# Peptides against a protein of PDB entry 4AID: the designs that were tried, part 142

Target 1, 242 residues: chain A of PDB entry 4AID
Amino acid sequence: FDIKRKTIEWGGKTLVLETGRIARQADGAVLATMGETVVLATAVFAKSQKPGQDFFPLTVNYQEKTFAAGKIPGGFFKREGRPSEKETLVSRLIDRPIRPLFVKGFKNEVQVVVTVLQHDLENDPDILGMVAASAALCLSGAPFMGPIGAARVGWVDGAYVLNPTLDEMKESKMDLVVAGTADAVMMVESEIQELSEEIVLGGVNFAHQQMQAVIDAIIDLAEHAAKEPFAFEPEDTDAIKA

## One batch from the design tools (peptide; made by RFdiffusion4, then SolubleMPNN)

Design b2_p22_6_s2 (from b2_p22_6, 11 letters changed)
Fold by OpenDDE base, seed 1:
Structure b2_p22_6_s2 (fold): chain B 242 residues (1-242), chain A 22 residues (1-22)
Amino acid sequence: as target 1 above (242 residues)
Amino acid sequence: SKAREWFRRKQAWWEELLKREA
C-alpha cells in the first residue's frame, strides 16, 4: 500500500492525517487521528452531471458507528436508521464551510461521509471530522477550492483554549467552532455564556490563526497524494449568471 | 511555503478553466 501520512503538533496534541490504507475506492479518503479519537472521511463525486440538474448536489453525512457508540456521550439513544441530533448538527457544520468552495457551475453529485471509528472521550470528533472531510476533498480531484481548516475555541479562566477537551468544555464560557480557508473565515458557530463581542471576535481570530497549521498540513498531504484535478466543462448557462 | 504555492497553482488552474469557458 502506498500510505502517505502527515503528522503535526496542534494545540498540544498530535494530529495525524493518513491516506492510502482504507476506502481506496473513494475519490478521496483520509483517516484522521487526534489523541485516540479516529475518524474516516471519504469524498466521492460523479464524473458527469445528471440531465436537468439545476443545483449543486452536495451531501454530507457525519456518523458515529455503533461500535464507537459505547464510548460516545449520548450514544445509548441511537435508534437504528435515524441520525442523532449530534450527527445532524455535525453534518451541517461540515457542509456549511465546504459548499461555497466548489467551483461555480460544477453540478455533479458530491458525497462526503465522515465516520467516527474511535472516541477517546477527550477529543470531540466533530473538529477532526471537519479537518478530515477537507483533506479528503483536496485529495479527490474534485473542483474544491479548499482546504478548509477548523478549530474549536473555549474560554477558560480568562484565556482562549484551542480544541478544549470535553472536560475543559464544562468549565468553558464559550463553545466557538470556526472554519475557514487560509485567507478567510467561512463559518462561525457559537454557544456563548455572557461574554463580550470583543472576546468572541478575538476567539474567531485566534481560531483562524491556529487552523493555518492544519491547512498547511492538508496541502502538504495533497501535494504528495492528491489525484489529478478532474477536468469538467461547465454548461455555458451557469457561468454567465455568476 | 511550497504548500501555499501548490494551492495558488490549483486556484489559478481552476480560474483559467473557467475563463476559457466564459
Scores: peptide ipSAE 0.034, ipTM 0.620, DockQ to the pose 0.223
Fold by OpenDDE base, seed 5:
Structure b2_p22_6_s2 (fold): chain B 242 residues (1-242), chain A 22 residues (1-22)
Amino acid sequence: as target 1 above (242 residues)
Amino acid sequence: SKAREWFRRKQAWWEELLKREA
């Protein structure tokens, strides 16, 4: 197996992005690890558009499978088959920043699946899942204009904290999730307790700065492991709108 | 940054591809 791995220190934790070991049948597949939290992101896209397809059919599914449930808070009661509220929310968190980064006129079906394989009870797999999904799409050859990075920012003891642990988050006055490209913030989701707009805006900027290391790591991985870009012909009606 | 350069290059490549097929 030709395994490619990128490792960085990120917010005082080791982030590992790996490809080539598992899910090799996918267009892109990345195993991402932070602490002892492990996620698999898989990107698959159709090589043709369905006749009469009028919208971009992107599906993002984040899932915390039952085999990991014993290590995931609240995982013991997850019924097979329906996404939990968390899984639904995280799927949307991943979808939101990546959807607008596909080339206009690309209406081939795209499926991104993020599976939590392990949870360390410290590092939330949502941010890791966003990073892994971004990496998998960058490796896939799909017309995805990422990578995106992602970060969670807390406010603990009067300071920004990058990707606070679940325990640190209990003391945090801010839960700020940011996703973006190297050049732009694409998504902000925030829960804030009595903080100034200045602190919140500073948190967004902090997140965007801190995610650059992740973006660079994804690019480094892609330089060594990405598939050739998938050439496609957009329908004439979409080319005029591009 | 290396990232920004890669993005710009990728963007330009896709834009050029789309223009050739239009």
Scores: peptide ipSAE 0.053, ipTM 0.622, DockQ to the pose 0.136
Fold by OpenDDE base, seed 2:
Structure b2_p22_6_s2 (fold): chain B 242 residues (1-242), chain A 22 residues (1-22)
Amino acid sequence: as target 1 above (242 residues)
Amino acid sequence: SKAREWFRRKQAWWEELLKREA
């Protein structure tokens, strides 16, 4: 088995990105670990467009496995077959920054699945899921103009905290999720308690700076494990609308 | 970094592919 692994220290925690052990049938697959939280991201894309396809058919599914849900607050309420509110929200958080980074005119089906395999009750799988999804897409050969990085920023004791633990988040005056490329912020989602706009903007900048190490780690993994770019030629019809 | 250079090359490859069809 040709297993490739990248390990970095990120916000005082070890981030591991691994490919080549599991889900080899996917176009891209990444096992990501931070602390003892573990997610599997898979990316699969169709090699042809469906006749009459008029929109980009990207589906992003974040899911927490039932065996992991025994440790996840509210995980017991997973009715078989419907995503929880959390799973729906996190699926959207992953979708939002990646969707605009596909090459225009690419209308082949793309499915991204992020599965929480383990939860340590300290590190939320959402940020890890965003990172893993980005990495899986970069490995897949799909016309994805990532990677994206992602970070959560808290405001605890008058300072920015990168990826606060669930316990630190109870004391945080900010829950700021940022996703972006090396060059640009793509998404901001924020819940803020009585903080100045200056602190929030500083948090976005802090997040974007801190995610560069993750972006570099994904690229390093991709240099060693990415599939060849899929031979895709955009149909002429979408180039005219730019 | 070598990583950023690889990424830039990948981006340029996609951009060139898109330009050939325009």
Scores: peptide ipSAE 0.031, ipTM 0.615, DockQ to the pose 0.278
Fold by OpenDDE base, seed 4:
Structure b2_p22_6_s2 (fold): chain B 242 residues (1-242), chain A 22 residues (1-22)
Amino acid sequence: as target 1 above (242 residues)
Amino acid sequence: SKAREWFRRKQAWWEELLKREA
């Protein structure tokens, strides 16, 4: 098996990105691990556009499987057929920063699936899922102008904390999720308790700085494991709207 | 880094493809 792995220390935790072992039928597939939280991201894209396709058909599905969900707080109500509120929210968190990074005129169907395989009850799989999805897309050969990084920032004892544990988050005055490219912040979601705008903006900057190591790790993995870029020709009608 | 340069080259390749079709 041609397994490629990148390991970095990130926020005092080991982040592992692995490809080549699982989901080889996908265009891109990445196992991401932080602590004992494990996610599988897969990216699949159609090799042709559907006739009459007028929009970019990107679907992002974040799923917490029952074997992991038995440890996930609030997992008791997961009837197999409907995404939980958390799964819906995290799917959107992944979708938002990646959608703008596809090449204009690319209207082939793209499916990103992030599956939580294990949850350690310390490291939230949402951030890990965002990172894994970014990595899977970068490996896929799809015209994705990523990678994105992602980070959660807390404010604990008057300091920024990168990817706080679930327990540290109980003491945090900030839940700030940031996603971005090397050069730009693409998405911010925040829940804040009585913090100044200055602290929040500082948190965004902190997140963007800290995610650079992840972006570099994805790029390094892609250098060794990415498929060749998929040759596509945008329909002439999309070039005119540029 | 060499990795960043490699990735930027791939991005530039996509951008060039898009420019040739324009």
Scores: peptide ipSAE 0.030, ipTM 0.611, DockQ to the pose 0.233

Design b2_p22_6_s3 (from b2_p22_6, 11 letters changed)
Fold by OpenDDE base, seed 2:
Structure b2_p22_6_s3 (fold): chain B 242 residues (1-242), chain A 22 residues (1-22)
Amino acid sequence: as target 1 above (242 residues)
Amino acid sequence: SKSKEWFQKKLEWEKELRKREA
């Protein structure tokens, strides 16, 4: 097995990105760990466009397996065969920042699957899933102009907290999820409790600064483990200049 | 930025692939 691993300290936690051990049939596959929360992201893309394909067919599916769901708050509502509300929301959180980063004119099917394998009850798999999906796409050879980083920011005791634990989030006046490239913020989702716009904007900037270490870690992993880029002539290269 | 360097590297690889297929 040719296993490549990148480990960084991130917000006082160990982030591990691993490839080469599992899901080797995917175009890209990353096992990501933060604390004891573990996710598997896989990226698969079609090597040809379907005749008459007029839109970019990206599917993102975040899944929490039943064995992990027994430990996950709200996992009890999982009916076999339908995504939970959480799975639907997180799938959208992953989709939103990655969709605009595909090269224009690329209309081959792309499937991103993020599977929660373990949950530590401290680290939410959503942020880890965003990071893992970004890494898997960067390894795949798909014309994806990532990586993206992602971060959750809390406001606890008058300070920004990077990726607050589920317990810290109970005391947080902010739930701010940010995703972006090294150069730009791509997505912001926020739930705010009576905070100034200045604190919220500062939180976005804090998130964008803190995710640079993750972006760098994904790039380092990709330099050692990425497949060759898929041979594709882009219609528009402006996304590469961003 | 390191992202721009990565994007540039991808573009170079894609150009090299196209030259091998041509």
Scores: peptide ipSAE 0.022, ipTM 0.573, DockQ to the pose 0.132
Fold by OpenDDE base, seed 1:
Structure b2_p22_6_s3 (fold): chain B 242 residues (1-242), chain A 22 residues (1-22)
Amino acid sequence: as target 1 above (242 residues)
Amino acid sequence: SKSKEWFQKKLEWEKELRKREA
């Protein structure tokens, strides 16, 4: 097995990004670990456009498997065959920041699948899933202008906390999820309890600063393990400069 | 930025691939 691995310390936790062991049939595949939470992200893209395709057909599917469900808060309420509310929400959280980063004119089908393999009850797999999806896309050869990073920010005891544990989040006045590139914030999702705009904006900036280490880690992994870029002539390259 | 540098590298590779297929 040609296994490539990148390990960083991030918010006082070890983040591991691994490729080459599993899901080799995908264009990109990343096993991501933080604490004892483990996710698999896969990216697959069609090598041709469907006739008459007029929109970019991106599908993102976040899944918490039944074998992990016994450790997932709310996982017991899974009706067979329907995504949970959490799975639907996290699929959108992953979709939102990555969708605008595909080269304009690329209308080949893209499927991103994030599967939670293990949950430690401390580290939420949503942030890890966003990071893993970004890494898998960067490895795939698809015309993706990533990587993105992602971070959760809490406000606990008058301070910002990077990727608070589920227990720390009970005491947090803020649940702020941010995703972005090295240069820009792409997505903000927030639940806030009576905090000033200044604290919230400071949280976005804090998240964007802290995710740079993740962006750098994805680039380093991609430099060593990415497939050759898919030969594609973009209709518009101006999005590369933005 | 590093993300822009990475994307620029991909565009250069895509150009080189097209030259080899031509």
Scores: peptide ipSAE 0.021, ipTM 0.562, DockQ to the pose 0.128
Fold by OpenDDE base, seed 3:
Structure b2_p22_6_s3 (fold): chain B 242 residues (1-242), chain A 22 residues (1-22)
Amino acid sequence: as target 1 above (242 residues)
Amino acid sequence: SKSKEWFQKKLEWEKELRKREA
């Protein structure tokens, strides 16, 4: 196997992005690890548009598989065959920042699947799933104008904390998830307890700054492992400027 | 291909931007 790997220190944790070992039948596939939490993201896209397709058919599916679910808090109660509330929410969390980054007029089916393979009970796989999905899309050759980075920001003991552990989050007055490109914030989701707008805005800025290292890591991986871009000519040239 | 050249230029541009912000 031609395995490409990028490793960075990120928020005091080792982030590893790996491609070329598993899911090689996908257009893009990334195994991402943070601590001992492990996710597999796969991206597959159709090479043609369906006749009469009038919308962009992107599907994002985040899954915590049964083999990992035994290590996931609350995972034992997952009914087989239906996404949990968490899986539904995280699927949307991944979808939201990536959907607008596809070239306008691209209406081929795109399927992103993020599978939690291991959970360390410290690092939430949602942020890792966002990063992995971004990386898989960048490797795929799809007309995706990423990468995106993502970060969670906590507020613990009067300071910003990058990607707080599940235990640190219990003490956090903020659960702020930010996703963005190098140049722009694309998404903010926040749960805040009695914090000023200034602290929240500072948290968004902190997140965007801290995710640059992840964006750089995805780019470095893509430089070495990305497929040739899919030959797609957009009808509207204004979409290339985003 | 034109698409490959564009992709490479994008990666180079993004990489250069980040070097200036660091």
Scores: peptide ipSAE 0.024, ipTM 0.589, DockQ to the pose 0.096
Fold by OpenDDE base, seed 4:
Structure b2_p22_6_s3 (fold): chain B 242 residues (1-242), chain A 22 residues (1-22)
Amino acid sequence: as target 1 above (242 residues)
Amino acid sequence: SKSKEWFQKKLEWEKELRKREA
């Protein structure tokens, strides 16, 4: 097995990104671990465009498997047919920052699947899922101009907390999820309790700063394990005008 | 291909950023 692994300390927790052991049939596959929360992200893309395809067919599916659900807060009996509200929300959280980063004119089908394999009840798999999806896309050879990083920021006892635990979040006056590239914030989602705009903006900046280590980790993994970029020539009309 | 060129340019840029931050 050609297993590649990157490990970093991130917000006082060990983040591990691994490829080469699981889901080798995918274009990209990353097993990501933070604490004892574990997710598998897979990226698959079609090697041709469907005739008459007018839009970019990206599908993102975040799913919490039933074997992990016994440890997932609010994990009611997922009838095998409908995503939970959480799964729908997290699928959108992953979709939003990655969708704009595909090369314009690329209209091949792309499917990203993030599966929660384990939940430690401390580390939410949503952030980990965003990171894993980013990494899987970077490894896939798809014309994806990532990586993105992601971070959750709390405000506890007058300080920013990177990726606060579920217990720390009960004391937090802020639930701020940020995703971005090295250069730009791509997405902000926030729930705030009576905090100034200055603190919130500072939280976005803090998140963007703290996610650089994750972006760097994904790049390092990609340097060692990424597939060759897919041979794609966008139509001249769809070329990113420099 | 433009995709390969853009991807390589991005990787080079990201490598260069890391060198400047180190």
Scores: peptide ipSAE 0.021, ipTM 0.590, DockQ to the pose 0.081

Design b2_p22_6_s4 (from b2_p22_6, 12 letters changed)
Fold by OpenDDE base, seed 1:
Structure b2_p22_6_s4 (fold): chain B 242 residues (1-242), chain A 22 residues (1-22)
Amino acid sequence: as target 1 above (242 residues)
Amino acid sequence: SAAAEAFKKKQAWYEELKKREA
């Protein structure tokens, strides 16, 4: 197996991005680890557009498997088949920042699947899932203009905390999830308790700065392991406005 | 590597495409 791995220190934790061991049949596949939380992201895209396809058919599916669920807080016995509220929410958190980064006019089916394999009860798999999905898309050869990074920011004892643990989050006045490119913030989702707009905006900027190391790590991994780019030329949309 | 060059070329092309669509 040609296994490529990138390891960085990020927010006082080791982030590992690995490809080449699992899901080699996917266009892109990344095993991401932070602490003892482990996720597998896979990206698959169709090599042709369906006849009459009028929208971009991107599907993102975040899932926590039953074998990991014994270690997941609030792990009600997931009835086989219906996503939990958390799985639905995290699927949307991953979808929102990546959807606008596909080349305009690309209407081939794209499927991103993020599977939680292990949870350490400290590191939330949502941020890790966003990072892994970004990396898998960059490796896939799909016409994706990423990477994105992602970060959670807490506010504890009058300071920003990068990717606070589940225990630190109990004392946090902010749950701020940010995703972005090197140049731009693409998505913000926030739950805030009695904080000024200035602190929240500062948290967005802090997140965007801290995610650059992750973006660089994804680029480094992609430079060593990405598939050949899919040959896609968007139809001249100027010819449709004429 | 050939993969690195292909990836960088892809990124540069997509960034150029994005600038033309703006």
Scores: peptide ipSAE 0.275, ipTM 0.840, DockQ to the pose 0.821
Fold by OpenDDE base, seed 3:
Structure b2_p22_6_s4 (fold): chain B 242 residues (1-242), chain A 22 residues (1-22)
Amino acid sequence: as target 1 above (242 residues)
Amino acid sequence: SAAAEAFKKKQAWYEELKKREA
């Protein structure tokens, strides 16, 4: 197995991005670890467009498997076959920042699957899932203009906290999830309790600054493990406006 | 590596596409 691994210190925690051990049949596959929380992201894309395809068919599926669910807060007996509210929400959270980063005119089917393999009850797998999905897409050869980074920002004891633990989040006045490229914020999702706009905007900037290390880590991993880019030429959309 | 060259070429092409769309 040609296993490639990138390890960084990020917010006082070790982030590990690994490829080459699991799901090698996917176009991209990344095992991401923070603390003892572990996620597997896989990216698969069709090598041709379906006849009559008029929209970009991206599907993102975040799932927490029942074997991991014994360590997932809330432990609700997942009825087989329907995503939980959390799984639906996190699937959208991952979809939102990645969808606009595909090259315009690309209408081949893309499937991103993020599976929680382990949960430590401290590190939420959503941010880790966003990072892993970004990395898997960068490795896949798909026409994805990533990477994205992602970060959660809390406000605890009058300071920003990068990726607060589930226990720190109980004392946090802010749950701010940010995703972006090196150059731009692509998505903000926030739940805020009695904080000024200045603190919130400062939190977005803090998140964007802190995610640069993750973006750089994904780039470094991709420079060592990315597949050959899929030969895709966008149709000259300029010819339709003439 | 071949992967590094391929990825860098991809990035350069995407940066050029972004500049044309801006």
Scores: peptide ipSAE 0.295, ipTM 0.844, DockQ to the pose 0.833
Fold by OpenDDE base, seed 5:
Structure b2_p22_6_s4 (fold): chain B 242 residues (1-242), chain A 22 residues (1-22)
Amino acid sequence: as target 1 above (242 residues)
Amino acid sequence: SAAAEAFKKKQAWYEELKKREA
């Protein structure tokens, strides 16, 4: 197998992005590891548009497999078939920042699947899933204007904490999830307990700064492993609605 | 690498598209 791997230290944890070993039938596939949490992201896109397709058919599916469920709080009851509330929420968290980064007028079906393979009970798979999905899309050749990075920021003992552990999050006055490009914040999701707007805005800036290392890691991986870009030119009619 | 060049060209092209849509 032609395996490409990028490893960085990120927030005191090892982040590994790997491609070429698993899901080779996908347009893009990335195995991402942070600590002992492991996710597989796959991106698949149709090479043609369906007749009469009038919207961009992006589907994002985050799933935590039953084998990981023995380590996931509340995971014991995941019947195969319906997404949990968590899986639905995380699927939306991944969808929100990536959807606007597709080239306008691209209406081919895109499916992103993020599968949690392992959970260490410290590193939440959601952030890792966002990173992996971004990387898989960058590798796929799809007309995606990423990468995005993502970060969670906590506020513990009067300081920002990058990607707090699940235990640190219990003491955190902030659960701030940020996703963005190198140049822009694309998504903010926040749960805040009695913090000033200044601290929250500082947290967004902190997240955006800290995710640059991830963006750079995805770019480095893509420079070594990306597929040929899909030849797509938007029709002139879709450019006029700006 | 050919992949790196292809990716960089893709990024530049998409950035140009984004600037035309803005």
Scores: peptide ipSAE 0.258, ipTM 0.823, DockQ to the pose 0.759
Fold by OpenDDE base, seed 2:
Structure b2_p22_6_s4 (fold): chain B 242 residues (1-242), chain A 22 residues (1-22)
Amino acid sequence: as target 1 above (242 residues)
Amino acid sequence: SAAAEAFKKKQAWYEELKKREA
């Protein structure tokens, strides 16, 4: 196996991005690890458009597998075949920032699947899943104008905390999830408790600054492991509808 | 590597597309 790995220190934790060992049948596949939380992201895209396809058919499926359920909070109540509320929410959190980064006019089917393989009960797999999905798309050869980074920001003891643990989040006055490119914030989701707008905006800026190391790590991995870009030229007709 | 060159070409192409859409 030609295994490529990128390791960085990120918010006082080791982030590992690995490709080449698992899910080699996908266009892109990344195993991402932070602490003992492990996710597998896969990206698959169709090499042709379906006749009469009028919209971009992107699907994102975040799932926490039953074999990991003994280490996943709330895993005991998962009915086979239906996403939990968490799985539905995280699937949307991944979808929102990546959807606008596909080249206009690209209407081939794209499927992103993020599978939680292990949970350490400290590091939430949602942020890790966003990072892994971004990396898998960058490796796939799909016409995706990423990478995106992602970060969670807490507010604990009057300071910003990057990717707080589940225990630190109990003391946090902010749950701020940010996703973006190197140049732009693409998505913000926030739950806040009696904080000023200045602190929240500062949290968005902090998140965007801290995710640059992840963006750079994805780029470095892609420089070593990306597939050949899919040859796609947008038709001139789709540029006129902007 | 061939992968690095392919990825850099892809990035440059996407940056050029973004400039044309702006």
Scores: peptide ipSAE 0.304, ipTM 0.851, DockQ to the pose 0.774

